# Designs tried in a protein design run: peptides against a protein of PDB entry 4N78. Part 101

Target 1, 186 residues: chain A of PDB entry 4N78
Amino acid sequence: HFQVICRLLGYQGIAVVMEELLKVVKSLLQGTILQYVKTLMEVMPKICRLPRHEYGSPGILEFFHHQLKDIVEYAELKTVCFQNLREVGNAILFCLLIEQSLSLEEVCDLLHAAPFQNILPRVHVKEGERLDAKMKRLESKYAPLHLVPLIERLGTPQQIAIAREGDLLTKERLCCGLSMFEVILT
Target 2, 155 residues: chain B of PDB entry 4N78
Amino acid sequence: MAELQMLLEEEIPGGRRALFDSYTNLERVADYCENNYIQSADKQRALEETKAYTTQSLASVAYLINTLANNVLQMLDIQASQLRRMESSINHISQTVDIHKEKVARREIGILTTNKNTSRTHKIIAPANLERPVRYIRKPIDYTILDDIGHGVKW

## One batch from the design tools (peptide; made by RFdiffusion4, then SolubleMPNN)

Design b2_p15_2_s3 (from b2_p15_2, 7 letters changed)
Fold by OpenDDE base, seed 5:
Structure b2_p15_2_s3 (fold): chain B 186 residues (1-186), chain C 155 residues (1-155), chain A 15 residues (1-15)
Amino acid sequence: as target 1 above (186 residues)
Amino acid sequence: as target 2 above (155 residues)
Amino acid sequence: PVVLPSFQPGIDERL
């Protein structure tokens, strides 16, 4: 599903969705969640002494239940806070999954473009074969597919310009060094 | 453009008119040959004259048809060439627009990105022995770095 | 840092 979304939206659509999600998350964090956190801080016991170990686990639990009664009651009453946190979590997960899916699509595009861009995969050299000989063979095999040199030789100036720009845009992908998810976490 | 216009407006219509006129002329020639044969005392001469006119008429019609056909073919070739040029122009415009849209989209999404914190690969302290500069072998883009991205999500 | 110019804001490519 996320792959399909990435294909349908493209960079622009993904950017719009991510921006809107960031706005929503920001609104939730700075608005409702912040208010709930402030309220929770107000009802938090100012002095919470460690109960004596002599009371055992049940007594300690009862002690904390009593001390945190207002918080527990508030949290139970304010299911909205947990829902908002869930929404934030879902938004974060969505962003992560979109980025991952986008990265996969970009990798596929890069792999498909590689033969046309003189990008050769690392060939596994079997024992006894010279890497150089295999690489030369691969270079020779794919040399006719090099798009930019081909167009530079046969194309019009406009075609050459378009080919160079297209080549650059094909080589430059987010997965090569950029992260959206890191921005979302900040 | 001038050649195409000449073909469309003058040569092809002119050729069609010439064929039509040729039809009328052929009827006149036929009438002449018939009358000449009937009236002539020398039937053999009249027949030979008719054969000559027939040959000339056939040659004339064949020439007119051939000329018209060639003009039509030339017209079609010019039109085909014009269409190819238009297609090329449209494609160039389309590609330019697509590239522009892509650049805009990239700028938009770029605002939402930061550089991946490449973990400071520990400066591999190059061992002091400067072995000979290994010829810059274009390190193939190791796409395996991305192998870990997305493999876990069976969705 | 991999600089991807196409994704950088503010490169006014005068198109």
Scores: peptide ipSAE 0.159, ipTM 0.790, DockQ to the pose 0.400
Fold by OpenDDE base, seed 4:
Structure b2_p15_2_s3 (fold): chain B 186 residues (1-186), chain C 155 residues (1-155), chain A 15 residues (1-15)
Amino acid sequence: as target 1 above (186 residues)
Amino acid sequence: as target 2 above (155 residues)
Amino acid sequence: PVVLPSFQPGIDERL
């Protein structure tokens, strides 16, 4: 599903969706969640020391339950705040999955374009085969498919310009060095 | 353009008219030959004349059809060439527009991106001289990492 | 850092 979404939206559509999601997340964080956090901070015990280990895990849990009773019983926390956090989480997850899906699509595009761009993948050398020989064979095999040199030889100046630009755009993908998700996390 | 126009407006219609006229003339010739054969005391001569007229008529019709056919073919070739030129122009425009759209889209999404935190290890050796255009050394993407993901054709 | 020029905001190359 995310792959289809990526294909449908393209870079521009994804950008728009991501921007809107960021706005929504920002609004949730700065609005409702912040308000709940402030409220929670007010009801938090001023002094909550770790109980003695002698009480064991159950005793410690009971202690914290008692100390945090007001927080646990805060009805809006269980309903509204958690829902908002879920929404934020879903948005983040969505962004992550979109980026991952986009990266996969981009990698596929790069792989498909590679023979036409003189980008040779690392050939899995079977045991006993010379890497150089395989590489040379691969180069020889795909040399006629090099699009830019072909167009430079046979094409009009306009076609050459388009081919060069297209080649550049084909080579440059987000997955090569850019991350959207890191921006979302900041 | 002028040649195509001449073909469409003059040569092909003219050829069609000529062919039609030939049809009417052939009917007249046929009637003449029939009557001449019936009325002639020398039927052999009449038959020879009929054969001559038939041969001439067939030759003329064949010529007219051939000329018309060639003109139609020429017309189609010119039109095909025009269409190819138009297609080339449209494709060029389309590609230009697509590239532009792609550039715009990339800028938009680019705003939402940051450099991947590449692990600290490979110091991009900043060339000492600031003035040299930073050669973008694209690290070759190791595509082998994806070999195990999906229906990768095990080469 | 792999700088991808095509994703940089500043290249207003109007075709």
Scores: peptide ipSAE 0.181, ipTM 0.776, DockQ to the pose 0.383
Fold by OpenDDE base, seed 2:
Structure b2_p15_2_s3 (fold): chain B 186 residues (1-186), chain C 155 residues (1-155), chain A 15 residues (1-15)
Amino acid sequence: as target 1 above (186 residues)
Amino acid sequence: as target 2 above (155 residues)
Amino acid sequence: PVVLPSFQPGIDERL
């Protein structure tokens, strides 16, 4: 599903969605959640002494239940605050999954473009074969597929310019060094 | 442009008309040859004249068809060339627009990105000396030491 | 730091 969303939205659509999600998350955190946290801090017992171990586990539980009774009984916490936290969590997860899906798509694009851009994978050399000889053979095999040099030789100046720009844009992807999720976490 | 217009408006229509007129003329020639052969006292001469007219007519029609065909082919070649130029122009514009849109989109999403903290995964240089894994001898925790501390009612 | 110029906020003078 996320892969389909990434393909459908593209960079622009993803940017818009991410911006809106960030706004929503910020609003939830700075608004409702902050207010609930402040309220909870006010209602929190100032002095919560550890009960004596002599009360056993049930007694200790009852003690804490009694001390936190006001918090536990705070109905709005369960309904509104937890829902908002769920929304924030969902938004964060959504952003993570979108970025992961986008990265996968970008990697696939890079892999598909690589033969046309003189980017050759490191070939696993079987025992006894010279790596250099295999790489040279591979380079020679894919040399006719190098798009930019081909267009530079055969194309018009306009085609050459477009090809160079396209090549640059094809090589540069977010997955190469940029993260959106890190921005969301800050 | 002028050449294509001349072909479309003058040469090809003119060639079609000429071919049609030739058809009508061929009918007249055929009638003439038939009548001439019937009326002539010298049948051999009449036959030779008919052969000459037939050859001339065939050559004329062949010439007209060839000329018309060449003009049509020339017209089609010019049109094909114009379409190819137009296609190339459209493709160039389309690609330029797509690149522009992509650049805009990249800038927009770029604002929402930061450099991946490539934590230099310190190459855990495996210490050359593989310290022999000290066999973690799990000493069994003797829990009997705790038996005396718990006021558990020995039933 | 991998600088990806295409993602940098800047006025592409050619646009």
Scores: peptide ipSAE 0.198, ipTM 0.776, DockQ to the pose 0.383
Fold by OpenDDE base, seed 1:
Structure b2_p15_2_s3 (fold): chain B 186 residues (1-186), chain C 155 residues (1-155), chain A 15 residues (1-15)
Amino acid sequence: as target 1 above (186 residues)
Amino acid sequence: as target 2 above (155 residues)
Amino acid sequence: PVVLPSFQPGIDERL
C-alpha cells in the first residue's frame, strides 16, 4: 500500500502529506497532549516516598495506587489523551513507512538506471578470476547502453542538456544521503 | 515552407488540371485518329500516324502522372518531416516541463530532509589480543552474605 | 556529507 502511495504521490505529494502530518503532530503535541501532561503533573504527588518494605508487595502496591489514584482516575476518564497519542504514533509510523517505501522505490530506480549510467555492480569474482578482466568485460558489454554519451554523440544541444539534467536527477535520490524521518524525530 | 506551399497551391493543382486537360486532349486525338484513318486513302500511313499520336499522348499522360505522383510524394514527405519536427519540439517541451516539475518537487521534499547521520561505524578494531574467554566461572551467588543485612523474619 | 544539490532549497532556478 505504501509503495503505491509513494508512486502515486511522487516527491511533491509526499512532501505535502509529510508537511501536513507534521503540522498535525505539532498541533497535537503542543495542544491537547501538552494540556494533559500539565494537568497530570499538577495532580502528581509532590513527594512520593517509597513505603516501608514491611507492608509487603500488596501493601506497597496499594500505597502507590492510593498516591496515584487521582492520576489513574484522571487517565481512565480521559481516553482522549491516549487517542491523541495514538494519532501521533500513527502519524510517525506513517512517515516512517512512507520514507521506507520511497527509499525502496528510489533504490529500484537507481538499479534500473544503473546500466544506462555506467554504474556497474561489483561482480562477485569466482576464485581464480581477475576482477579487472570481468569488470572490463562488463564495461564493454554495457558501453552501448550509456545514454548520456550516446546522446552527446547523436543528439541536438537541447537533447544533450535534457539528457544531462535527467541523468543528474536520476542519480540523485533521497536514499543516497537524506532522511526525512530524522527530521520528524527532531 | 515555401516549397510545401508551392506544392499544395500550385504544383499539385496544376498537375491535376494538366492531367484533366490531357484526358480531354486524348479524346480529341482519338477522334482525330479515327476520322483520319477512315478518310485516308493510305490506311497504313494513317495507322502509323495514329500509333505515333497514341504513343505521344500516352507518354505525355505518363509524364504528367509521374510528375504529379512525385509532387504528392514530396508533399507527404515534407509534411511527415514537419510533423516529426513538431513532435520533437513537443517532446522537448514536455521533458523540460517534467524536469522542472521534478526540480520543484525535489526542493519541496528536500526541505523536509536532513543528512543521514552516517554513524561512522567505528571499525570495531578487534582487539588484537583475543582475550581468552575467561571461563565465566559462575561463582554461585552466595545469597548468604545478604542474610545478615535483611531483617529476615526468623520463622 | 552526501550533498544532493537537487534537493537543496537554495538553487533558485527561476524557471
Scores: peptide ipSAE 0.233, ipTM 0.773, DockQ to the pose 0.346

Design b2_p15_2_s4 (from b2_p15_2, 7 letters changed)
Fold by OpenDDE base, seed 2:
Structure b2_p15_2_s4 (fold): chain B 186 residues (1-186), chain C 155 residues (1-155), chain A 15 residues (1-15)
Amino acid sequence: as target 1 above (186 residues)
Amino acid sequence: as target 2 above (155 residues)
Amino acid sequence: PVVLPSFQPGIDERK
């Protein structure tokens, strides 16, 4: 599903969605969640002494339950605050999954473009074959597919310019060194 | 453009008209030859004249058809060339627009990105000294000490 | 740091 979304939205659409999600997350964090956290901090017992070990685990649990009774019974916390936190979590997960899906798509694009850009994969050399010989053979095999040199030789100046720009854009992808998710976390 | 216009408006229509007129003329020539043969006392001469007219008529029709065909082919070639030029222009514009859109999109999404912290995989320098696995001697925790503290209902 | 110029905000000076 996320792969389909990435394909449909493209860079532009993903950017728009991510921006909107960031706004929503910021709004939730700075608004409702912050208010609930502040309220919770206010109602938190100022002095919570560790109960004596003599009360045993059940007694200690009951003690803490009693001390936190107001917090636990705060109905709005369960309904509104947790829902907002869930929304934030979902947004973060969505961003992560979108980025992952986009990265996969970009990697696929890079792999598909590689033969046309004189980018050869590292060939697994079987035992006994010279790596250099295989690489030369591969280079020779794919040499006719090099798009930019081909167009430079046969194309019009306008076509050459477009080809060069296209080549550059094809080589540069987010997955090569950029992360959106890291921005969301900060 | 002038050549194409001349072909479309003058040469091809003119050729079609000429061919049609030729058809009508051929019918007249045929009638003439038939009548001439019937009325002529010298049948041999009449036959030779008919042969001459037939040859001339066939040659003229062939010429007209060939001329018309060549003009049509020329017209089509010019039109095809024009279409190819238009296609090339449209493609160029389309590609330019697409590249531009892509650049804009990339800039927009780029604002939302940061450089991947290539976490320098700190080479976990394996500490040279393999700290001997401290044999964690699990001392059995005697839980029996807790038996007396709980109000355990002695069943 | 892999600089991806295409994603950088700024005037494509390469006109």
Scores: peptide ipSAE 0.215, ipTM 0.764, DockQ to the pose 0.358
Fold by OpenDDE base, seed 5:
Structure b2_p15_2_s4 (fold): chain B 186 residues (1-186), chain C 155 residues (1-155), chain A 15 residues (1-15)
Amino acid sequence: as target 1 above (186 residues)
Amino acid sequence: as target 2 above (155 residues)
Amino acid sequence: PVVLPSFQPGIDERK
């Protein structure tokens, strides 16, 4: 599903969606969630001592449950705040999955473009074969597919310019060194 | 353009008219030859003249047809060339627009990106001294001390 | 840091 979404939206559509999600997340964090956090801080016990270890895990849990009774009983926390946190979480997950899907599409595009851009895969050399000989064979095999040099020889100046720009745009992909998800986490 | 216009407006219509006129002329020639043959005392001469006129007429028609055909072919070639040029121009514009759209899209998404930070996986150095697991002597936890703090959960 | 000029406004003067 996310792959289809990435294909449908493209860079522009993904950018728009991500921007809107960031706005929503920011609004939730700076608005509703912040208000709830402030309220929670107000009802937080001023002095909460660590219970004795002799009480064990159940006793310690009960102690904290008692100390945090007002927080636990805060109905809006369960209904509104947690829902908003879920929305934030879903937005983050959506962004992550979109970026992952986009990266996969970009890698596929790079792989498909590689033969046309004089990018050769590392060839596995069997025992006794020279790497150089195999690479030369591959270079010779794919040399006619090099698009930019081909167009530079046979194309019009306009076609050459377009080919060079297209080649550059094909080589430069987000997966090569950029992350959107890291921006979302900041 | 001038050549195509000449072909479309003058040469091809002119050729068609000439071919049509040739039909009328052929009828006149046929009538003449028929009358000449009937009226001539020398039938052999009249026949030879008819053959000559027929050959000339056929040659003329063949020439007109050939000229018209060549003009039509030339017209089609020019039109095909024009269409190819138009196609090339449209493709160029389309590609330019697509590249522009792609650049815009990349700028838009680019503002939402940062460089991937390769988190140097700090090798968690396992502490060399495996502290001997201190035998946890389970001391029975007396939970009765909490009876006063809880909502009456009788343990 | 991998610089991708196509995604970074102002780096590529050819924009």
Scores: peptide ipSAE 0.241, ipTM 0.775, DockQ to the pose 0.343
Fold by OpenDDE base, seed 4:
Structure b2_p15_2_s4 (fold): chain B 186 residues (1-186), chain C 155 residues (1-155), chain A 15 residues (1-15)
Amino acid sequence: as target 1 above (186 residues)
Amino acid sequence: as target 2 above (155 residues)
Amino acid sequence: PVVLPSFQPGIDERK
C-alpha cells in the first residue's frame, strides 16, 4: 500500500502529505498532549523515592501505584491522551513507512537507470575470474546504452540539455543521502 | 505547406475528376466501338480499331490511377512528417514541463529532509603505494544496504 | 555528506 501511495503521490504529493502530518503532530504535541503533560506534572508526587528493596517487586509496584494513583485514575489520560499519542505514533509510523517505501522505489529507479548512466553493479566474481576482465566486459556491453553520451552525439541542443538534466535528476535521489524521518523526529 | 495544399486542393481532386471523366469517356468509346463493329463492312478493321482504343483507354486509366495514387502517398508522407515534427515539439515541451515539476517537487520535499547520519565510513587509508589512478569506477551504490528495508524482493 | 543539489531548497539555478 505504501508503495502505491508513493508512486501515486510522487515527491510533490509526499511532501504535501508529510507537511500536513507534521502540522497535525505539532498541533497535537503543542496542544492537547502538552496540556495533559502539564496536568500530569501537577499531580505527580513531588518526592517519589525508590522504596526499600526489601519490599520486593510487588511491594514496590504497589508503592508506585499508590503514589501514582491520581495519574492512573485520570480518566482522560486513558482515553484522550493515549489516543492522541497513538495518533502521533501513527503519523510517525506513516512517515517512516512512506520514507522506506520511497527509498525502495528510488533504489529501483536507480537500478533500472544504472545501465544507462554508466553505473555498473558490483560484479560477483566467480572463483577464477578476473574482476577487471569482467568489468571491462560489462562496460563494453552497456556502453551503447549510455544515454547522455548518445544524445550528445545524435541529439539537438535542446535534447542534450533535457537529457543532462534528466540524468542528473535520475542520479540524485533522497535515498542517496537524505532522510525525512530524522526531520520528523526533531 | 504549399505543396500539401496543392495536393489537397488541386492535384488530388483534379485527379479524381479526371478519373471520373475518363469513366464517361470510356463508356463513349465502348459505345463507339460497338456501333462501329456492327456497322462496319470490314469487321477485322473494326476489331483492330477497338483493340487500339482499348489499349489506349487502359493505359490512360492506369496512368490516372498511378498519378492519383502517388499524389495521395505524397500527401500522406507530408502529413506524417508534419505529425512527427509536432510530436517532437510536444514531447520537448512535455519533458521540459516534467523536469520543471520534478525540480519543484524535489525542492519541496527537500525542505523536509536532512542529511543521513552516514556512519563515519573509516577513511580508506589509501595504501602508501599510489596505485595508478584506478579509473574512477563510481562505487556502485551498494543498494544492498536497503535489502533489509521493507518486504523487498531478495534479489 | 552526500549533497543532493536537486533537493536543496532555494532558487533552482539549473533552469
Scores: peptide ipSAE 0.078, ipTM 0.739, DockQ to the pose 0.391
Fold by OpenDDE base, seed 3:
Structure b2_p15_2_s4 (fold): chain B 186 residues (1-186), chain C 155 residues (1-155), chain A 15 residues (1-15)
Amino acid sequence: as target 1 above (186 residues)
Amino acid sequence: as target 2 above (155 residues)
Amino acid sequence: PVVLPSFQPGIDERK
């Protein structure tokens, strides 16, 4: 589903959706959630220390449950606050999955374009073979596929310009070093 | 442009008319040859004359057809060239527009990006002071209050 | 830091 969404929206559509989600998240955080957090802070126990290990896991859990009784029993926490937190969580997850899907698409594009852009992987060398010789053979094999040089030889000035711009845009992808999700987490 | 116009408006229509006229003429020649053969006392001579007229007529028609065909081919070549030029222009415009749209889109999404960094998790710090024994009443824990937390959207 | 100029804010230019 996310792959389809990425393909459908493209960079522009994704940007719009992400911006709107950020606005929604911000609104939830600064509004209802903030108010609940403030209220919860008021009912927080003034002194809550780490319980003794002798209580064991069940005892420790009961200790914290007792200390946070007023919070746990706060009815509006479940009905409203947790719902808003769920919405925020869903929005964050949505953004994450969109970015991951987009990155996959970008990587695929980069891989498909690589032979046409003189980007060759390092090849495995068999015994008795020289890496340089093998790479040279590989280069020779793919040399005719280098699109920009080919167009520079055979194309019009306009075609050359377009090819160069397209080549640049093809090489530059978000997955090369940029992240949207990290922005969302701030 | 002028050459194409001449081909379309003058040469090709003219060639078609000439070919049509030749058809009419061929019918007349055929009638003449038939009558000449029937009426001639020297059948051999009449036959030779018919052969000559036939050869001449066929040569003329062949010439007309060849000329017309060449003109049509030339016309088609010119039109094909024009279409190729038009296609090239359209493609150029289309590609330019696509590149522009891509640049705009990239700028928009770029605003929402930052360099990839790894965040560190916070370390758990041990309390400085040991807990004083505090008595608490053990109550059953109802975990159902947490059931609505963390429901993700399935996509 | 990776810099990708195509994703940086700029003026739209049609060539």
Scores: peptide ipSAE 0.243, ipTM 0.772, DockQ to the pose 0.334; fails the geometry check

